# Ledger of designs, part 33: peptides against a protein of PDB entry 6B4J

Target 1, 315 residues: chain A of PDB entry 6B4J
Amino acid sequence: DITMQWYQQLQDASMQCVLTFEGLTNSKDSQAKKIKMDLQKAATIPVSQISTIAGSKLKEIFDKIHSLLSGKPVQSGGRSVSVTLNPQGLDFVQYKLAEKFVKQGEEEVASHHEAAFPIAVVASGIWELHPRVGDLILAHLHKKCPYSVPFYPTFKEGMALEDYQRMLGYQVKDSKVEQQDNFLKRMSGMIRLYAAIIQLRWPYGNRQEIHPHGLNHGWRWLAQILNMEPLSDVTATLLFDFLEVCGNALMKQYQVQFWKMLILIKEDYFPRIEAITSSGQMGSFIRLKQFLEKCLQHKDIPVPKGFLTSSFWRS

## One batch from the design tools (peptide; made by RFdiffusion4, then SolubleMPNN)

Design b1_p12_1_s4 (from b1_p12_1, 8 letters changed)
Fold by OpenDDE base, seed 2:
Structure b1_p12_1_s4 (fold): chain B 315 residues (1-315), chain A 12 residues (1-12)
Amino acid sequence: as target 1 above (315 residues)
Amino acid sequence: SEALKILNDFPV
């Protein structure tokens, strides 16, 4: 399976990255520990500062991240920090930055859906300049949310149930599995972030270049989802999340073919979702239904709430 | 599947 090969390649690259900076992460040396912490803060704090407040602030954050990845010194925690402080510094920063972007999907976007857009536009712009960060974003995203690939992890003989639950994307702490609502909330955040990334370009970059992971991957994702059996609650939730965030962009890009896909979802795939939807899961199902019906009735998919406008970039 | 046909119209 080409999709699974791609998944595995990204996971392998991510694992190799971790091994590459193992010396930095496992060092007992006080100076190495200090460098590690400084680099980790320099990589992650700017991402946490991303907000919907002002385009100018977003540009400053972008420039800081880009400077760090470019080997330039940046101010972090009142200190000058550079990836050149350690031979493994760049690999470590790229990994931690990518991890943090996905974590913002998992946490911030999960709680505030509109946050997807400013995070995504920075992630997209950084990905354009630093492809390895993009690959690591995908690797982290795919590991935390297999549905972003998409694939459904399978239980293997001899596997511990907790390990299987983790493979499915659940958090398991102290032998307690995450509640389904929290799980879906985190998955939703990551899918929404992904759906935003694939449609957004950093406005101050070279817009003549091809998007490193553009709407064609959104089309692929939808096609792959539709080729899979629906998963109870998960498919209805994430399909809605995806379409709400990038449906307008897909409609504009793929025109008539997008509407054919939307009709296929309504007429063929939706009954399959319904067949596996329990009474306790009707919320996600009804939300998807209402969305699809509204879009088909109006022959339009609305621009998602929080979409960045020209006025945002002038602020 | 019809989804695969749609995908083939817009290869990735």
Scores: peptide ipSAE 0.039, ipTM 0.767, DockQ to the pose 0.513
Fold by OpenDDE base, seed 1:
Structure b1_p12_1_s4 (fold): chain B 315 residues (1-315), chain A 12 residues (1-12)
Amino acid sequence: as target 1 above (315 residues)
Amino acid sequence: SEALKILNDFPV
């Protein structure tokens, strides 16, 4: 399976990255520990500062992240920090930056859906300039949300139940599995972030270049989802989240082909979702139903709330 | 379905 090969390649690259900076992470040296902490803060704090407030502030954050990844010194926590402070500094920063972008999907976007767009446009712009960060974003995303690939992890003989639950994307703490609502909320945030990344370009970059992970991957994702058996609650939730965020962009890009796919979702796939939906899971099902019916009736998908306008970039 | 096959054959 080509999709599973791609998944495995990204996971292998991510694991290799961790091994590459293991010397920095495992060091008992006081100076190395200080460098690690400073680099981690320099990589993650700017991402946490991303907001919907002003385009100018977003540009400052982008420029800071790009400068750090380019080997330039940046101010962080009142100190000058550079990836050149340690031979493994760049690999560590790329990994932690990518991890933080996905974490913002998991936490911030999960709670505030509009936050997907400013986070995604920075992530897309950084990915364009630093492809390795993009691969690591995918690796982190795929590991936390296998539905972003998409694939459904299978239980293997001899596997612990907790390990299987973690493979499915659940958090397991003290032998307690995460509640389904919290799980779906986190998965939703990550899918929304992904759906935003694949459609957004950094406006101050070289727009003549092809998007490093564009809408064609959104089409692939939908095609792959439709070729899989639906999962109860999960499929209805994430399909809605994906279409709400990138459906307008897909409609504009693929025109008649997009509408054929949307009809296929409504007529062929939606009944399969219905067949596995329990009475307690009707919320996500009804939400998807209403969305599909409205879009098909109006022959339009609305621009998602929080989409970045020209006025945002002038602020 | 035939429609699903066409969508899956879309070059990505």
Scores: peptide ipSAE 0.037, ipTM 0.748, DockQ to the pose 0.535
Fold by OpenDDE base, seed 5:
Structure b1_p12_1_s4 (fold): chain B 315 residues (1-315), chain A 12 residues (1-12)
Amino acid sequence: as target 1 above (315 residues)
Amino acid sequence: SEALKILNDFPV
């Protein structure tokens, strides 16, 4: 399976990255610990500052992240910080930055869907300039949300139930599994972030270049989902989230082929979702149904709420 | 299936 090979390759690369900076992370030296903390803050704080407020502020954040990744000193916590402070600094920062982008999907976007767009446009722009960060974003995303690949983890003989639940993307703390609503909320946030990344380009970059992980991956994702058996509640939820965020972009890009895909979803796949939907899960099902029916009736997919306009970039 | 054909066009 080529999809699973790609998944595994990204996980292996992520694991190798962790091994490359283990000296920095495991050091007991006070100076090394200080450098680690400074680098971690420099990588993650700018991402947490991303907001829908002003395009100018978003540019400042982008420039700070790019400067850090480029080996330039940046101000963080009142100190000058550079990846050159340690031989493993760049690998560590790339990993932590990628991790933080995905974390903003599962936390910020999960709670505020419109936050997907400013986070995604920064992530896309950084990915264009720093491909390794993009690969690490995918690795973190795929590990936390296997449905972003997509694949469904399987229970293996001898596996603990908690480990299987973690593989499915559930958080398990103190032997308590995450509630289904919280799980779906986090998965939705990550899928929405991904759907935003694949369609957005940083407006101040070289837009003549091909998107490093563009809408073709959205098309692939849909095709792969349709080739899989639906999961109860999960498929209806995430398919809606994906189409709400990137459906307009896919429609514009693939035109007639997109509508063929949408008809296939409505006529062939949607009945399969219905067949596995319990009475308690009708909310996600009905939401997807209404979305598909409205889009097919109007022959249009609306621009998603929170999509970045020209006025945002002038602010 | 139509979905399989589409997937083959975008294998990654």
Scores: peptide ipSAE 0.035, ipTM 0.747, DockQ to the pose 0.358
Fold by OpenDDE base, seed 3:
Structure b1_p12_1_s4 (fold): chain B 315 residues (1-315), chain A 12 residues (1-12)
Amino acid sequence: as target 1 above (315 residues)
Amino acid sequence: SEALKILNDFPV
């Protein structure tokens, strides 16, 4: 199908990127190793510094990332670092930056849901200026969270169970699979980050340009999810996460069509989720149910907690 | 459902 073709194209592009900078990553040369580490730090540290504290600080972080991607020298760890230090430096930095954004979804947003918004607005703004970073964000996101595509990986003949578990997005370490609660927590963080990216625009960019990966992709995601059989616990969890973060934006954009979709979820899709929900998984189901019932009753989707206000940008 | 067909403009 078209969705799987798109998924595969992004994975192929990501793989090609890795091959392109293999010389830098596999170099035994001391200087090349130093450059690699400096570039990796320059790409990843600014992303880890993203917080909800002040809009001015967020702008500084954005400007630093953009400068690095633009071939300008940036200060990192007390040293001047530039992608021009190695012919493969730009490709490497783009890949590592994209990887780090997704990792912040997986770790920071998973633990602190409100962190989705400042991370996402930077990611969106960088994507607007550097489309290749955006494609790599999608590639990393899709690989770690196939539900962001969305698709459900299938077991193939001859596949190891651990490899299948990894394809599903589970971490497997020392032949131990990740606990379901931790898995869902990480998936939730990545979906929340994605839901924030597709609705946010960097306020200091050219707002006349179309969002490089906007709310239409959110609508596509919902349509695709609803066309799939629900997965136990996963569907209820991630559908809630997605709608809590971007439901207000989707409501504003799609109006009557959005409400038709919510009614469809309540009337047609909920029974299918319920049918596969065990007694031990009722928490996720109940949470989604209560959210949708409240939204339908009030005819409103609340602005998500942590949404960036005008006051944030003046700080 | 018919509702899904109306909402789903994206080819699979």
Scores: peptide ipSAE 0.036, ipTM 0.736, DockQ to the pose 0.322; fails the geometry check

Design b1_p12_2_s1 (from b1_p12_2, 5 letters changed)
Fold by OpenDDE base, seed 2:
Structure b1_p12_2_s1 (fold): chain B 315 residues (1-315), chain A 12 residues (1-12)
Amino acid sequence: as target 1 above (315 residues)
Amino acid sequence: PEIDKELLKMPE
């Protein structure tokens, strides 16, 4: 399976990255520990500062992240920090930065859907300049949300139930599995972030070049979902999330072909979702239903709420 | 069941 091969390649690359900077992370040396902490803060704090408030602030954050990844010194925590402070510094920063982007999907976007766009446009722009960060974003995303690949992890003989639950994307703490609503909320945030990344380009970059992970991956994702059996509540939720965020972009890009796919979703796939939907899961089902019906009726998919406008970039 | 592969092809 080509999809699973791709998944595994990204996971392997991520694991190799971790091994590469293990010397930095496991060092008992006080200076190395300090460098690690400084680099971690320099990589993650700018991402946490991303907001919907002003385009100028977003540019400052982008420039800081790019400078750090380019080997330039940046100010963080009142100190000058550079990836050149340690031979493993760049690998560590790339990994932690990618991890933080996905975490913002899991936490910030999960709670505030509109936050997907400013986070995604920075992530896309950084990915364009630093492809390894993009691969690591995918690796982190795929590990936390296998539905972003998409694939459904299978229970293997001898596997602990908790480990299987974690593979499915659930958080398990003190032998208690995460509640379904919280799980879906986190998955939604990550899918929405991904759907935003694949359609957005950093406006201050070379937009004439091909997007490093563009809308063709959105088409691929939908195609793969449609070729899989739906999961109860999960498929209805994430399919809605994905289409709400990137459906307009897919419509504009693929036009008639997109509408053929949307009709296929409504006529062939949606009944399969309905068949596995319980009364307690009707909320997600109804949202997807209403979305599909409205889009097909109006022959339009609305621009998602929170989409960055020209006025945002002038602020 | 696999969906129609022709539908899944990227438009030129």
Scores: peptide ipSAE 0.040, ipTM 0.719, DockQ to the pose 0.489
Fold by OpenDDE base, seed 3:
Structure b1_p12_2_s1 (fold): chain B 315 residues (1-315), chain A 12 residues (1-12)
Amino acid sequence: as target 1 above (315 residues)
Amino acid sequence: PEIDKELLKMPE
């Protein structure tokens, strides 16, 4: 399976990255620990500062992240920080930065769906300039949300139930599995972030270049989902999230072909979702139903709430 | 129903 090979390749690259900076992360040296913490803050704080407030602020954050990744010193916590402070500094920063982008999907976007767009446009722009960060974003995303690949992890003989739950993307703390609503909320945030990344380009970059992970991957994702048996509640939730965020962009890009896909979803795939939907899961089901019906009726998919306009970039 | 494999191909 090409999809699983791709997944494994990204996970292997991520693991290799961790091994590369193990000296920095496992060091008992006080100076190395300080450098690690400074680099971690420099990589993650700018991402946490991303907001929907002003395009100018977003540009400042982007420039700071890019400068850090380019080996330039940046101000963080009142100190000058550079990846050159340690031979493993760049690998560490790339990994932590990618991890933080995915975490913002998991936390911020999960709670505030509109936050997907400013986070995604920065992530896309950084990915364009730093492909390794993009690969690491995918690796982190795939590990936390296998549905972003998409694939459904299978229970293997001898596997602990908790390990299987973690593979499915559930958080397990003190032998307590995460509640389904919280799980779906986190998965939704990550899928929404991904759906935003694949459609957005940093407006101040060289737009002549091909998007490093563009809308073609959105088509691939939909195609792969449709080739899989639906999961109860999960498929209805995430399919809605994905289409709400990138459906308009896919419609514009693929036009008639996209509408054929949407009809296929409504007529062939949606009944399969319905067949596995329990009475307690009707919320996600109804939401997807209403969305599909509205889009097909109006022959339009609305621009998602929070989409960045020209006025945002002038602010 | 078998999904039309043609629809699953990436648009050119």
Scores: peptide ipSAE 0.038, ipTM 0.720, DockQ to the pose 0.665
Fold by OpenDDE base, seed 4:
Structure b1_p12_2_s1 (fold): chain B 315 residues (1-315), chain A 12 residues (1-12)
Amino acid sequence: as target 1 above (315 residues)
Amino acid sequence: PEIDKELLKMPE
């Protein structure tokens, strides 16, 4: 399976990255510990500062992240910080930065769906300039949300239940699995972030270049989902999340072909989702149904709430 | 942008 091979390759690259900076992470030296903390803050704080307020502020954040990744000193916590402070500094920063982007999907976007767009445009722009960060974003995303690949992990003989739950993307703490609503909320946030990344380009970059992970991956994702048996509640939820965020972009890109896909979802895939939907899960199904019916009726998919406009970039 | 024709594979 080519998809699973790709998944595994990204996970292997991520693991190799962790091994590369293990010396920095495990160092008992006080100076190394200080450098680690400074680098971690420099990588993650700018991402947490991303907001929907002003394009100018977003540009400042982008420039700071790019400067850090380029080996330039940046100000963080009142200190000058550079990846050159340690031989493993760049690998560590790339990993932590990628992790933080995915975490913002998991937390911020999960709670505020409109936050997907400013986070995604920065992530896309950084990915364009730093492909390794993009690969690490995918690795973190895929690990936390296998549905972003997409695949549905299966229980293997001899596997502990908790390990299976973690593979499915559930958080398990003190032998307690998270509630389904919280799980779906986190998965939704990550899918929405992903759907935003694949359609957005940093406006101050070279737009003539191909998107490093563009809308073709959105089409791939949809095609894979449709070729899979639906999972109860999960498929309906995430398919809606994905289409709400990137459906307009896919429509504009693929035109008639996209509408054929949408009809296929309505006519062929909906009955399969319905067949596995319990009465308590009808909310997600109905939401998806209503969305598709409206889109097909109007022959239009609305621009998602929070989509960045020209006015945002002039602010 | 060209659609990869292989991605247009309809569900079997």
Scores: peptide ipSAE 0.033, ipTM 0.709, DockQ to the pose 0.133
Fold by OpenDDE base, seed 1:
Structure b1_p12_2_s1 (fold): chain B 315 residues (1-315), chain A 12 residues (1-12)
Amino acid sequence: as target 1 above (315 residues)
Amino acid sequence: PEIDKELLKMPE
């Protein structure tokens, strides 16, 4: 399976990255520990500062991240920080930056769906300039949300139940599995972030270049989902999240072909979702149903709330 | 952009 090969390749690359900076992370030296902490803060704090308030601030954040990744010194915590402070500094920063983008999907976007767009446009722009960061974003995303690949992890003989639950994306703490609502909330945030990334481009970059991970991956994702058996609650939730965020963009890009896909979802795939939906899971099911029906009836998918406009970039 | 027709094939 090409999809699983791609998944494994990205996971392997991520693991190799971790091994590359192991010297920095495992060092007992006080100076190395200081450098690690400074680099970690420099990589992650700017991402946490991303907001929906002003395009000018977003540009400053982007420029700071790009400068750091380019080997230039940046101010962080009142100190000058550079990836050149350690031979493993760049790999470490790329990994931590990518991890932080996914965490913002998992946390911030999960709670505030509109936050997907400013985070995604920065991530997309950084990915364009730093492809390795993009690969690491995918690796982190896929590991936390296998449904973003998409694939469904299978239980293997001899596997601990907790390990299987973690593979499915659940958090397990003190032998207690995460509640389904919290799980779906986190998965939704990550899917929404991904759906935003694949459609957005940094407006101050070279627009002549092809998007490094564009809407064709959105089509691929939908196609792969449709070729899989639905999962109770999960499929209805994430399919809605994905279509709400990038459906308008897919419609504009693929036009008639997209509508054929949407009809296929409604007529062929949706009944399969219905067949596995319990009475306690009707919320996600109904939401997807209403969305599909509305879109098909109006022959339009609305621009998602929080989509960045020209006025945002002038602020 | 030609959508790969294979992507629209329902699993048998």
Scores: peptide ipSAE 0.036, ipTM 0.695, DockQ to the pose 0.104

Design b1_p12_2_s2 (from b1_p12_2, 6 letters changed)
Fold by OpenDDE base, seed 1:
Structure b1_p12_2_s2 (fold): chain B 315 residues (1-315), chain A 12 residues (1-12)
Amino acid sequence: as target 1 above (315 residues)
Amino acid sequence: AEIDKSLLEFPE
């Protein structure tokens, strides 16, 4: 399976990255520990500062992240910080930055769906300039949300139940599995972030280049989902999240072909979702139903709330 | 109506 090969390659690359900077992370030296903490803060704090308030502030954040990744010194916590402070500094920063982008999907976007767009446009722009960060974003995303690949992890003989639950994307703490609502909320945030990344480009970059992970991956994701058996509650939730965020962009890009896919979803795939939906899971099902029916009736998919406009970039 | 599964192919 090509999809599983791609997944494994990204996971392997991520694991190799961790091994590459293990000297920095495992060091008992006080200076190395200080450098690690400074680099971690420099990589993650700018991402946490991303907001919908002003395009100018977003540009400053982007420039700071890009400068750090380019080996330039940046101010962080009142100190000058550079990836050149340690031979493993760049790999560490790339990994932590990618991890933080996915974490913002998991936490910030999960709680505030409109936050997907400013985070995604920065992530996309950084990915264009730093492809390794993009691969690491995918690796982190896929590990936390297998449904972003998409694939459904299978229980293997001899596997602990908790390990299987973690593979499915659940958090397990003190032998207690995460509640389904919290799980779906986190998965939703990550899918929404991904759906935003694949459609957005940094407006101050070289637009002549092809998007490093563009809308073609959105089509691929939908196609793969439709070729899989639906999962109870999960598929209805995430399919809605994906289409709400990038449906308008896919419609504009693929036009008639996209509408054919949407009809296929409504007529063939949706009944399969219905067949596995329990009475307690009707919320996600109904939401997807209403969305599909509205889009097909109006022959339009609305621009998602929070989509960045020209006025945002002038602020 | 037979749903054309060819739609699941990547658009050219």
Scores: peptide ipSAE 0.040, ipTM 0.713, DockQ to the pose 0.549
Fold by OpenDDE base, seed 2:
Structure b1_p12_2_s2 (fold): chain B 315 residues (1-315), chain A 12 residues (1-12)
Amino acid sequence: as target 1 above (315 residues)
Amino acid sequence: AEIDKSLLEFPE
């Protein structure tokens, strides 16, 4: 399967990246440990500072991340930090940066859906300039949220239940599996971030270039989801999240073809979701239903809340 | 009902 091959390729690349900077991460040398900590902070703190407040601040954050990835010194924690401080510094920073973007989907976007857009536009812009960061974003995203691929991990004979739960994206701590609501919240955040990334371009970049992972991947994602049997609660939740965030962009890009897809979702796929939806899972189902019905009735998909406007970039 | 896979092909 081409999708699984792509998934595995990205995971292998991510694993190889980890092996490449293992010398830095496992070093007992005090200087190496200091460099590691400084690089980790330099890679992650700017991402945590992303907010919906001002476009100018977002540009400063972008420029700092780009400078770091370009081998330039940046100020972090009152110190000058550069990836050139260690031969494995760039690989480490790229990995940690990508990990942090996905973590912001998992945490910040999960709690504040509108945060998807400023995080995504920075991620998209960095991906355009640093393709390896983009591949690592996908690798981290796919590992934490297999539904972003999409695929459903299968239980293998001899596998521990906890390991299977982790493969499904659940957090398992002290032999306790994460509550379903928290799980879905995290998955929603990551899907929303992904849906935002594929439609957004950094406005200060070369807009003439093709998006490195654009809306065609949104179409692919929908196509793959529709070719899969729905999962209870998961499919209704994530399909809604995806369509709410990127449905307007897909509508504008693919027009009549997208409406055919939406009709197919409503008429063919939605009944299949309904058939597996229990009474306790009606919330996600009803939200998807209402969204689809409203969109089809109005022949429009609204611009998502938090979408970045021209006024944001002038602030 | 089999999803018309042709609708799922990447729009040119």
Scores: peptide ipSAE 0.039, ipTM 0.713, DockQ to the pose 0.754
Fold by OpenDDE base, seed 4:
Structure b1_p12_2_s2 (fold): chain B 315 residues (1-315), chain A 12 residues (1-12)
Amino acid sequence: as target 1 above (315 residues)
Amino acid sequence: AEIDKSLLEFPE
């Protein structure tokens, strides 16, 4: 399976990255520990500062992240920090930065869906300049949300139930599995972030270049989902999340082909989702159904709430 | 409309 091969390649690259900076992370030297903490803060704090408030602030954050990744010193916690402080500094920062972007999907976007867009546009812009960060974003995303690939992890012989639950994307702490609502909330946040990344370009970059992971991957994702049997509650939830965030962009890009895809979803795929939907899960199904019916009726998909406008970039 | 499963591929 080509999709699974791609998944595994990204996971392997992520694992190799971790191995590369183990010297920095496992060092008992006080100076190395200090450098590690400074680099970790420099990589993650700017991402946490991303907000919907002003385009100018977003540019400052982007410039800081890009400067750090470019080997330039940046101010963090009142100190000058550079990836050149340690031979493994760049690998460590790229990994932690990518991890933090996905974590913002998992936490911030999960709670505030509109936050997907400012986070995604920074991530997209950084990905364009630093492809390795993009690969690591995918690796982290795929590991936490296999439905972003998409694939459904299977239980293997001899596997512990908790390990299987983790593979499915559930958090398991102290032998307690995460509640379904919290699980779906986190998955939704990550899918929404992904759907935003694939459609957004950093406005101050070279727009003549092809998006490093653009809307064609959105089409791929939809096609792959439709080629799979639906998963109870999960498929209806995430398909809605995806279409709500990037449906308008896909419509504009693929036009008639996209509408044919929506008809396929309505006429062929919806009955399959319905067949596996229990009475307690009808909320997600109904939401998707109503969204699709409205879009088909009006021959339009609305621009998602929180989409960045020209006025945002002038602020 | 007739369901076109060929849509389950990358668009050109």
Scores: peptide ipSAE 0.042, ipTM 0.725, DockQ to the pose 0.453
Fold by OpenDDE base, seed 3:
Structure b1_p12_2_s2 (fold): chain B 315 residues (1-315), chain A 12 residues (1-12)
Amino acid sequence: as target 1 above (315 residues)
Amino acid sequence: AEIDKSLLEFPE
């Protein structure tokens, strides 16, 4: 299975990255600990500062992240910080930066769907300049949200139930599994972020280059989802999230082919979702239904709320 | 119209 091979390759690369900077992370040396914390803050704080407020601020954040990844010193917490402070600094920063982008999907986008776009455009732009960060974003995303691959983790003989729940993307704390609504909220945020990344290009980059992980991966994702049996509540939720965020872009890119895909979803796949939907899960089902019906009726997919306009970049 | 199952193929 090519999809699973790709998944495993990314996970292996991520694991190898962790091993590479193990010396930095496991050091008991006071100076090494300080460097680690400084690098972690330098990598993550700018991402947390991403907002929908102004394009100029977003550019500043981008430039800061890019400078850090380029080995230039950046100001963080009142100190000059550089990845050159430790031989493992770059690998560590790339890993933590990628982790933070996914975390913003999991937390910020989950709570504020419109936040997907400014986060995604920065992530896309950084990915274009730093491909390893992009691979690590995927690795983190796939680990937290297997539905972003997509694949459905299977229960293996001898596996603890909690471990299986974690593989499915649930948080398990003190032997208590996360509530379904919170789980879906986090998964939604990550899928929405991913759907935004694949369609956005940093406007100040070399636009002549191909998107490092573009809309073709959106098509792949949809195709793979449709080739899988739907999961109760999960499929309806995430399919809606994905289409709401990138459906307009897919429509523009693939035109007639996209509409054929949408019809396939409505006529063939949607009944399969319905068949596994319980009365308590009708919310997600109805939302997807209404979205599909509206889009097909109007022959249009609306531009998602929060989509970045030219006016945003002039602010 | 018959659903074109070819749409379910992964893009190369």
Scores: peptide ipSAE 0.041, ipTM 0.712, DockQ to the pose 0.376

